Peptides against a protein of PDB entry 4JHK. Designs and how they scored, part 20

Target 1, 212 residues: chain A of PDB entry 4JHK
Amino acid sequence: EDYKIQSFDLETQKLLKTALKDPGSVDLEKVSSVIVDQSLKDQVFSREAGRICYTIVQAEAKQTNGSVFRRNLLNRLQQEFKAREETRKRSTQEWVCLVSFICNIFDYLKVNNMPMVALVHPVYDCLFRLAQSDALKNEEEVDCLVLQLHRIGDQLEKMNVQLMDELFNLLRDGFLLQEDLSSMGRLLLLEILEFRAGGWKLSDTAQKYYYS

## One batch from the design tools (peptide)

Design b1_p16_1_s1 (made by RFdiffusion4, then SolubleMPNN; from b1_p16_1 with E2M E9K S16E)
Fold by OpenDDE base, seed 3:
Structure b1_p16_1_s1 (fold): chain B 212 residues (1-212), chain A 16 residues (1-16)
Amino acid sequence: as target 1 above (212 residues)
Amino acid sequence: SMLDELIEKDIELFEE
């Protein structure tokens, strides 16, 4: 199938395409680095990146029974995660891209059709950071938080319901008690509270109300 | 397995 990689130059596109079909013929460390770098710049790509990464992982496994790409990818992800506070201070945009990327990797990079346990706590840590008062007042961070919970909240809850409960306690408190939320931010928090309460679903009427 | 080792390592690193 086709992948949305138009944001890369033609040479890099060729590299990625080759990695997808013949991972043994390319430098998989370089490929992983390119994907992570772009994902930190483009939140839209971060979604596609998850799918791309999974495909490369499967291709390498099939070709050589290897896991070089996954190892390099996760190592880089660990580095970025450790530096997340510095990233947030430097650029809110890069920070939300990082969160989006980690969440999308969690969503797509499954092992035996199961979420990777190693990513559960990192994802929650990112979401908890977005749920802090200093982040909730920033609409860009709220957008990211709510988007990720819409995408993978149900999966995360299955992995650890206690952490999800704690997270949503923070969101509830933010909605009810925090004074410096934007109107849209407050609306988004209310929506996601209702979304979870409804079994990670929302009626069409409610959907139109919050996202018209 | 190698995968198990990687996962365990990742968990440890992310928790730091």
Scores: peptide ipSAE 0.028, ipTM 0.672, DockQ to the pose 0.114
Fold by OpenDDE base, seed 4:
Structure b1_p16_1_s1 (fold): chain B 212 residues (1-212), chain A 16 residues (1-16)
Amino acid sequence: as target 1 above (212 residues)
Amino acid sequence: SMLDELIEKDIELFEE
């Protein structure tokens, strides 16, 4: 398989490649840290990171029946999650990268072919934070929120429909009542409201309208 | 460890 890891230096690339093929031969704690660090800098990479993490988890399970990588990964995620407000204050970019990464881990790192129940509330907590008024006024945060809901909204709803209803109540209110939304932000909120209403699907016509 | 147990049983994490 081809993984997009060109953003890392050559030594780190080798480390990651080895982890993907022979996880028992590398420091998996270090590998997890490297992946998380990069994911906090590059939102685009966070998607690939999810796939990489899944592969490493599977490789370790097959090779040694171990779970060192997953344990370290989730431990680091928990640390970053706890510090999320400070991260947001320091850097909106890092904050949305964190949310994106957690959501992508939720999407890819499945247990028994199902999303990890352990990640459901943390993911919702992140999305609820993005749905607050102070976040909705920031287009970068709205972009992140809408992107994640497009990616994993249907899965999250299956895990807890009540929380999803509450989340979308906030989004509806933001769309209708919040005055300091950007034009694009408002458009994105409308789109995601329609997206869920349509069963987490959009027609081609709607897609062109919002993303042309 | 407690963390290992939570992961293995897929118990809710990130409780503050």
Scores: peptide ipSAE 0.028, ipTM 0.669, DockQ to the pose 0.116
Fold by OpenDDE base, seed 1:
Structure b1_p16_1_s1 (fold): chain B 212 residues (1-212), chain A 16 residues (1-16)
Amino acid sequence: as target 1 above (212 residues)
Amino acid sequence: SMLDELIEKDIELFEE
């Protein structure tokens, strides 16, 4: 399997490749830090990062029955999560990258094909933050919110339907009542409301209507 | 199971 790590320097690429095959031979704390750092800068990489993280976790489990990488990864993730408001103030781009990364870790880093329960509330907290009025007026944050709900909304709902109902109440209110939404933002909110109402599915025609 | 134990440990990480 090929991993998209061309954005890293050659030395770091080698480090990551080694971690994927022989995690016991590298500093897994450093590996986790590198992955998180890059994920906070590149939202496209965050999806790949989830897959890479899962592979390293599996490789370490098979090699030594260890969980050093996952522990370091989750610790760093927790640190970034705790500082999320400061990150948002500093850079909207870094903030949406953080949310994207957390959601992708939720999506990929599964145990027995089940989502990590520990990530459910942090993910919802991020999505609820994006659903606040000060965030809904920012198209970049709305894009992130809607993208994550498209990717993992069905899984999140299975974990906690009550929180999902509360989240979508905020989105409905934003769509109906908030005056300073962009036209695109309002359109995206409507789309995601319909997406959930349709069982987390949209027809190809509907998809083109909202995203073309 | 061992996997369940790992999940529980991960939960503890985020609760701290």
Scores: peptide ipSAE 0.020, ipTM 0.604, DockQ to the pose 0.100
Fold by OpenDDE base, seed 2:
Structure b1_p16_1_s1 (fold): chain B 212 residues (1-212), chain A 16 residues (1-16)
Amino acid sequence: as target 1 above (212 residues)
Amino acid sequence: SMLDELIEKDIELFEE
């Protein structure tokens, strides 16, 4: 299986490849740190990172019945999550990368083929933060919010429909009431509102309308 | 923390 790790230097690529096949032979704390660091810089990588993380978790479990990587990964995520407001103030780009990464970990890092319960509230907290008025006025944050809801909204709703209802109430209010939304931001909010209303699916017509 | 507790729980579930 091929993984998109070309953004790393050759030494780090080797480290990651080894972690994927023989996790017991590498420093899994370092591996987790490298993955998180890169995910905070590259939102595109964050999706691949989720897949990579899951593979490493599975490999370690099978090889040693260990969970060193997962523990270190989640600990790092927790640290970054706790500092999310500082991150947002420092860099919107890093903030949306953080949200994207947490959401992708939620999406890929399954427990017995189910989402990790531990990540449900952190994910919602991130999405709720993106749904605040001060965030909705930033197109980059709206893009992130809508993207994550497209990817994992249905799963999140299954975990907690009440929180999803509350979140979408905020999105509806933002769409209807917030004056400083960009045209694209408003369009994206409308689209995601309709997306959920349609059972987290887009018709071909809707797809063409919003993403032509 | 509550999050730590939930994380540990999930880890345990994964290891089952």
Scores: peptide ipSAE 0.030, ipTM 0.663, DockQ to the pose 0.906

Design b1_p16_1_s2 (made by RFdiffusion4, then SolubleMPNN; from b1_p16_1, 5 letters changed)
Fold by OpenDDE base, seed 3:
Structure b1_p16_1_s2 (fold): chain B 212 residues (1-212), chain A 16 residues (1-16)
Amino acid sequence: as target 1 above (212 residues)
Amino acid sequence: SELDKLIEEDIKKFLE
């Protein structure tokens, strides 16, 4: 299967490809660092990062029964998560990339086809941050919030419906009460409210209305 | 599985 790693230079692409098929032959700490760094800079890659990471984890486990990559990945992820407010202040783009990355790790880095419980609260924390008034007024953050909820909202709800209810209370309030939302932001909030209300599905009619 | 145990250990570290 192909991975979207075109944002890397050719040498780094080769490194990643080698890590995917022969993880024992590369520095997996370096690989994890490269993946996290790029995930903070490239939205397209951050979406793919979860799948790539899962593949490397499985490959290393199979080849050496090791977990060096996963350990380094999670350690770095924890560091970035803890510094998320500083990241947001420094760069909205990096912040939304971080959220996207964490969400995709949640989506793909599963154990026995189940989400990592440890990532549930961190993911919700990120989404709650995006649901605050100061974030909802930023279209880039709203885009990220809505995108992640489309991707993993149903899974997150299964893990903790109470948190999801609280999150959507904030989104509803933002949609109804916040005055400085952009037109697109307001539209996206309405769409995601309807999306969840419809069982995390969107009708063809609604799809055309919101995204055509 | 053994992999699950390894992951659990990493998860514990992540939560610290």
Scores: peptide ipSAE 0.026, ipTM 0.634, DockQ to the pose 0.098
Fold by OpenDDE base, seed 1:
Structure b1_p16_1_s2 (fold): chain B 212 residues (1-212), chain A 16 residues (1-16)
Amino acid sequence: as target 1 above (212 residues)
Amino acid sequence: SELDKLIEEDIKKFLE
């Protein structure tokens, strides 16, 4: 497998490559910190980070039967989640990166092929925050919200349909009632409403209409 | 699996 880690310096790239192949030979706390830090800076990388984390978890389990990486990763994730409101106030970019990262970890780190139950409410909390009026007026936050729902919405609904119904009530109200939405924001909300209504699927034609 | 058990243990710690 090829991992997109070219955004790191050469020393860090070497560290990550070693962690992927020989996790017992590196400081896995440092590795987890590096991954989280970069994920908070680059939303595109945050998606890759989920895959990297999964691979490291598998490698450490097979090599040393250890869980040092997962423990450190989850601890850092919890810290960032708890500070999410402060992060949002400081930087919208870091905030949407955090949401993306949490959602990607939810998507990749599964137990018996099931989503991590412990992350269900934290993920919904993030999505509900993005669905508030003060967030819906920001295209960057709307983009993040819709992107995550496209990626993991079907999984989240299976975990808690009541919360998903409540979330989409907010999105519907935002689409219909909120006046300071951008044209693109409103279009994206309509698309995601239709996406769920269609069983978390859209035709290729519809997808092209909303995203091209 | 053994990996799943390890993850479950970490999840427990995450909830603390």
Scores: peptide ipSAE 0.026, ipTM 0.636, DockQ to the pose 0.096
Fold by OpenDDE base, seed 2:
Structure b1_p16_1_s2 (fold): chain B 212 residues (1-212), chain A 16 residues (1-16)
Amino acid sequence: as target 1 above (212 residues)
Amino acid sequence: SELDKLIEEDIKKFLE
């Protein structure tokens, strides 16, 4: 498998590649920290990071029956999650990267092809935060919110439809009532409202309308 | 599976 790790220096790339193939031979705590750190800087990488993380988890389990990587990864995620408001205040970019990463971990770190139940509420908490009025006015946060819902909304709804209903009530209200949304932000909210209403699928016409 | 058990343990820790 090919993993998109070009953003790292060669030494770190080697570390990651080794972790993927021979996790017992590397410092998996360091590996986890590197992945999280980069994911907090690069939202695009966060998607790949989820896949990488899952692969490392599988590799370590098979090789040593260990869970060092997962423990460190989840511990770091917990720390970052707890500090999410501080992160948001410091850097919107880092905040949306954090949300993206948590969502991607939710998407990829599955057990028997099922999402981690423990991540459901943290993910929703992040999305609810993005759905608040002070966040909806920021297009970068709206972009993140809508992107995550496109990626994992259907899965999240299956885990807790009540929370999803509540979330989309906020999005509906934002779309209808909030005055300081950007034009694109409002468009994205409308799209995601329709996306869910359509069973988490985009029609060809909708795709053309919103993304062409 | 054993992997599931390991993940479950990590999940519990995450919720702490």
Scores: peptide ipSAE 0.026, ipTM 0.636, DockQ to the pose 0.098
Fold by OpenDDE base, seed 5:
Structure b1_p16_1_s2 (fold): chain B 212 residues (1-212), chain A 16 residues (1-16)
Amino acid sequence: as target 1 above (212 residues)
Amino acid sequence: SELDKLIEEDIKKFLE
C-alpha cells in the first residue's frame, strides 16, 4: 500500500514506514505521538492518519498479538479531548484539526468491522460543541462540522439516533434563527440538513450545486 | 481472545 507521508522529514518517514511493516522494531509510543502531533496541525493529514493507524494496529496484532500502539494512541487522544476547550480558545485551526482527527480515528480504527463504542460520545461531544451558536458563527468550524457529518454521520446515527436528532435540532435552529452566520455557513447547514433527510446521500446534481 | 481482552483494556483506559 502507498501512504502519503511526504510532509514529514526523511527520518520520520523511515520511522513510519518501518512501523507499518515491522512495528516491533520501533518505538510505538513515539510513532503515535508523531502521528497525533501532525494531525493536530494538518487536517488533511488526519484523514490519512486514520488509515495509517489502522494499518499499524493490524500489523502489531499479527506480529506480536499486541496493542501497544493503539493504547498509546488512545491515551494521547483522551488527553487532547479533555483539553479541547483550551485548544479551541488558543486556535480554531487546531481545534478543528482535533475534531477531524477524532472523527477519522472513529471512522478507520474499527474492531471487528464495527466502530469503537467508546468513541461515540466523545465524537458527539465535539460535534455538539461545533453546533453551539458561538461556533456556528465561525465558517471554519461549520466547515469542519459539515465535513465530519458527511464522512461519519450515518455511522454515528446507527450508534445513537437520539443524539443525532438532538444535534440536528441545533443545526436547524442555527440555520433558521441565528443571524450572524456567514453566507457559506448558512448554505452548508442547509446542505447537511438535506443530506441527512435524504438518507445520508446527495445526488450528483445537488453535489455540484453546493460544492462547485 | 487475547486481542479482544487487550482492546477492552484500552477502551477502559480511554474512558477514565
Scores: peptide ipSAE 0.026, ipTM 0.637, DockQ to the pose 0.098

Design b1_p16_1_s3 (made by RFdiffusion4, then SolubleMPNN; from b1_p16_1 with E5K L13K E15L S16E)
Fold by OpenDDE base, seed 1:
Structure b1_p16_1_s3 (fold): chain B 212 residues (1-212), chain A 16 residues (1-16)
Amino acid sequence: as target 1 above (212 residues)
Amino acid sequence: SELDKLIEEDIEKFLE
């Protein structure tokens, strides 16, 4: 399987490749730190990071029945989550990368082929933050919100439909009542409202209308 | 599975 890690230097690429194949031979704390750091800088990599993390978790479990990587990963994730408001203040880009990362971890690190229950509220907390008025006026945050809901909205709803209803009430109100939304932001909110209403599915025609 | 058990243990720690 090919992993997109070309954004790292050659030494770090080697480290990651070794972690994927022989996790017991590398510093897994360092590996987790490198993955999280890069995920906070590159939203595109964040998607790949989820897949990489799951592979390393499985590899370590099979090799040594260990969980060093997962422990370090989750500890770092918790730290970043707790500091999310400071991150948002410092950099919108890093903030949306953090949200993307936690959503991708939710998507890929599963127990019994089900999402981690412990990550449900943290994910919703991030999405609710993106649904606040001060965030909805920022197109970058709206892009992130809508992207994550497209990726994991159906899974999140299955975990807690009440929270999803509350979230979409905010999105509806934003669409209808907030005056300082960008044209694209307003369009994206409408699209995601229709996306959920359609059972988390969108026709090809509608897809082209909203994203072309 | 054994992996699932390990993940559940880490989840408990994460919630602390």
Scores: peptide ipSAE 0.024, ipTM 0.639, DockQ to the pose 0.118
Fold by OpenDDE base, seed 2:
Structure b1_p16_1_s3 (fold): chain B 212 residues (1-212), chain A 16 residues (1-16)
Amino acid sequence: as target 1 above (212 residues)
Amino acid sequence: SELDKLIEEDIEKFLE
């Protein structure tokens, strides 16, 4: 498998590659920290990070029956999640990266091919935060919110439709009532409202309208 | 799988 790790220096790339194939030969705590750190800086990487993380977890389990990597990963995620408001205040970019990473972990680290129940509320918490008025006015946060809902919205809804209904009530209200949305932000909210209404699928016409 | 269960257990700790 090819993993998108070009954002790292060659030494770190080697570290990650080794972790994927021979996790017992590397410092998995360091590996986890590197992945989380980069995920907090690069939203694009956060998607790949989820896949990488799952692969490393599996590799370590098979090789040593260990769980050092996932323990460190989840501990770090917990720390970042708890500090999410501080992160948001400090850097919108880091905040949306954090949300993206958590959502991608939800997407890739599955149990019996199902999303982890324990991550449902944390993910929703992040999305609800993005759906607040003070966040909706920031296009970067709206971009993140809509992106995550496109990626995992259908899965989240299956886990808890009531929370999804509540979330989309906020999005609807934001779309209809909030005055300081950017034009693109408003467009994205409309799109995601229609996206869900259409069963979490985009029609060809909708694709052309919103993304071309 | 057992691995999945272990992962789930770790995630459960996430909310603690």
Scores: peptide ipSAE 0.025, ipTM 0.644, DockQ to the pose 0.097
Fold by OpenDDE base, seed 5:
Structure b1_p16_1_s3 (fold): chain B 212 residues (1-212), chain A 16 residues (1-16)
Amino acid sequence: as target 1 above (212 residues)
Amino acid sequence: SELDKLIEEDIEKFLE
């Protein structure tokens, strides 16, 4: 398999490549830290990070029947989640990277091909925070919210439809009632409302209308 | 699977 890790220096790339195929030969705590740190800086990488994490988890389980990497990863994720409000105050960019990373971990690290139940409420908590009026006025936060709902909204709804209904009530109210939305933000809210109403799918024509 | 069992154990720690 090919993994997109060109953003790292050569030494770190070597570390990650080794972790992917021979996890027992590297410091898996260091590997997890590197992945999380980069994911908190680069939202695009966070998507790839989920896939990388899944592969390392599988490789370690097969090689040593261990779970050192996953434990370190989840511990770090918990720490960042607990500090999410401080992160948002410090940097909107870091905050949306954190949300993206949590959502991608939810998407890739599954048990019996099902999402981790323990991550359902943390993910919803992040999305509800993005749906508050002070966040909806920021286009970067709206972009993040809509992107995550496109990626994992259908999975989240299957886990808890009541929370999804409550979330979309906030999004509908934001679309209809909030005055300080950006033009693009308002457009994205409308699109995601239609996306869910259409069964979490969008026609090619609609896709071009909203994103081209 | 063994992997699923390990994940379940880690989930418990995550919630602590």
Scores: peptide ipSAE 0.026, ipTM 0.643, DockQ to the pose 0.096
Fold by OpenDDE base, seed 4:
Structure b1_p16_1_s3 (fold): chain B 212 residues (1-212), chain A 16 residues (1-16)
Amino acid sequence: as target 1 above (212 residues)
Amino acid sequence: SELDKLIEEDIEKFLE
């Protein structure tokens, strides 16, 4: 399998590859830290980090019945989440990478084939933050918001439809009432409103209107 | 915030 780890140096790549195949032979705390650090800097990797993490979790469980990696990963995730406002102030890029990472973990790191309940509110909190007026005026944050909703919106709604309704109320208000949205931002908000209204699906024809 | 505290508690419970 291709885990797209070319952004790491060769030594770190070897570490990650070993973790994927023989997790008991590496420092899994270090592995988790490396993955989180890179996810905060590279949104492409952040998008794929969940799959890598899931594989490592499964490999460790099968090999040693351990959960060292998952525990360290979630602890680090919690720390970054708590510091999310400071991260946003420091770097919009790191902030959207953090959101992407948390959403990707939610998407891939399943327990008993179900999303981790503990991550539901953190994910929604991130999306609600992106839906605030000061974030909606930033196209990079709007891109992130819409992208995550495209990827995991249907899953999130199944976990808590009330929060999803509240979130989309904010998005509708932003679309209709906020004056300093970019043209593309407004278009993206409209698209995601229609996407949910269509059962988290969009026809090819409709998609061309927004992305052609 | 109160919400952040609840989130923290949920994560901790999951890790237990």
Scores: peptide ipSAE 0.027, ipTM 0.654, DockQ to the pose 0.187

Design b1_p16_1_s4 (made by RFdiffusion4, then SolubleMPNN; from b1_p16_1 with E9K L13A E15L)
Fold by OpenDDE base, seed 5:
Structure b1_p16_1_s4 (fold): chain B 212 residues (1-212), chain A 16 residues (1-16)
Amino acid sequence: as target 1 above (212 residues)
Amino acid sequence: SELDELIEKDIEAFLS
């Protein structure tokens, strides 16, 4: 498989490629740190990072029956999650990258082809934070919220429909009642409300309207 | 699978 790692320097690219094929020959703690660090800087990479992480987990399990990479990855993720409010205060960009990464890990690191149950509440916690009024006024946070719901909303709802209903009550109230939304923010909220109402599927008409 | 069980344990530790 081909992985998009061109954003790294050549030495780091070599490290990642080796981790994917021969994880026992590299420092997997370092590999996990590199992946997390880049994911916190580049929201686009976070999607690829999820796929890379899954592959490394599988490769290490097959080669050595080990789980060093996964442990280090999850430990780092927990540290970042605990500090999420401070991260948001410091940098909106880093905050939305963190949310994206957590959501992508949820999407790719599955157990028996099912989402990790233990990650459901942490993911919802992030999305609920993005749904607060102080976050909805920031277009970058709305972009992140809507993107994640497009990617994993249907999976999350299957895990806990009550939390999803509560989340979308906040989004509906924000759309209808909040005065300081940007034009694009309001448009995105409307789109995601309609997306869920349509069973997590856009109609052909809506697709053309929003994305043509 | 063994891998799935290990993942579950790691996630439990993650959230503890």
Scores: peptide ipSAE 0.026, ipTM 0.647, DockQ to the pose 0.099
Fold by OpenDDE base, seed 1:
Structure b1_p16_1_s4 (fold): chain B 212 residues (1-212), chain A 16 residues (1-16)
Amino acid sequence: as target 1 above (212 residues)
Amino acid sequence: SELDELIEKDIEAFLS
């Protein structure tokens, strides 16, 4: 399988390739740090990072029955999560990258084909933060929120339907009551409300209307 | 922390 890592320098690319093939021969703590750092800078890479992380975790488990990479990755993720408000204050871009990364890790790093329970509340906390009035007025944050719900909303609801109901109450209120939403932001909120109402599926008509 | 313990538990389950 091909991985998109051309944005890294050659030395780092070599490190990542080696980690994917022979994880026991590299510093997996360093690898995890590199992946997290890049994920905080590039939202597109955040999606790729989930796939890369999953592969490295599997490779290490098969090769050495180890979990060094996963442990370091999740520890770093927890640190970034705890500092999320400071990150948001400093950079909206880094904040949405962080949310994207956390959601993608939730999506890819499953245990026995089940989401990691430990990540459920952190993911919801991020989404709830994006659903606050001060965030909904920022189209970049709305884009992130809606994208994540499209990707993992059905999985999250299965883990905790009560939190999902509460989240969508906020989104509905934002759509109906908040005056400083952008036109696109309001449209995206309506779409995601319809998306969930339709069982986390998007009709062909809706797809054409919202994403043409 | 509780989160750390839960993560570790999930990691162990993954490797089982």
Scores: peptide ipSAE 0.030, ipTM 0.651, DockQ to the pose 0.848
Fold by OpenDDE base, seed 3:
Structure b1_p16_1_s4 (fold): chain B 212 residues (1-212), chain A 16 residues (1-16)
Amino acid sequence: as target 1 above (212 residues)
Amino acid sequence: SELDELIEKDIEAFLS
């Protein structure tokens, strides 16, 4: 398989590749740390990180029946999640990367091909935070919000439609009432409103228009 | 799978 790890230096790429194939031969605590660190810096990698994490978890379980990587990964993620407000204040970029990573973990780490119930509320918590007025005025946060909803919105809705309705009430209000949205932010909110209304689908023409 | 269940438990602990 091809994993999107071009953002790493060659040495780290080798480390990750080895972890994917032979997790018992590497320091899995270090691997988890590297993945989380990069996920907080690069949102593109953050998307891929979910798949990588899943693969490493599976590989370690099969090879040694171990869970060292998973434990370290989740421990670090817990720390970052608890500090999410501080992260947001310090760096919007790191904050949106954190949200992206959590959403991607939700997307990839499934139980019997179903989303983990335990992650539903945390994901919604992140999305609701992005839907607050102080966040909607920041285009980078709107980008993140809309992107995650495109990726996992349908799954989240299946888990809790009431929360999704509440979330989209905020988005609609933001679109209609908030004065300090950027033009692109407003367009993105409109797009995601239409996306959900269309059953989490958009025409190719609409997709091109909003993301050209 | 059992692995998936273990992950679920870890996540539950994570959220505690």
Scores: peptide ipSAE 0.027, ipTM 0.642, DockQ to the pose 0.099
Fold by OpenDDE base, seed 4:
Structure b1_p16_1_s4 (fold): chain B 212 residues (1-212), chain A 16 residues (1-16)
Amino acid sequence: as target 1 above (212 residues)
Amino acid sequence: SELDELIEKDIEAFLS
């Protein structure tokens, strides 16, 4: 398997690769810290972090029947989630990376091949925060919101359709009523509204229009 | 599975 870890230095890449293949030979607490830290700085890695985490969890379980990595990962995730408003105030980039990371953990870290129920509300909380007026005026936050909905919107809806309806009510209101949206932000909101309306699928024509 | 049970325990810890 190919993992996108190019943003790490060579030594850290080796550490991660070893964790993936032989988790018992590395400090898994350190590995979890490295992954979370990088996920808060690199949106590209945040996209891949969930898959990497799941693989390490599986590898540790199979090799030692341990759960050191997962426990440390989830503990750190909880801490970062609780501090999300402070993170947003400090750095929009770190905030959207945090959201991306949480969404990717939701996407890949499964229990009985199902999403972790405990992450459903935290994910929605993040998306609702991105759907507030003060966030919708920031194109970087709109990009993040729309990206996550493209990636996991269908799964989230299956977990709680009521929250999804409420979220999209906010997005429709933002699209129709908010005056300080960027042109791209407004376009992205329209696209995601159409995306859900189409069953979380985008036609070839629409794909070319919005993302060519 | 054993892995799922371990994950469930960690989930409970996450919610605490």
Scores: peptide ipSAE 0.027, ipTM 0.639, DockQ to the pose 0.098

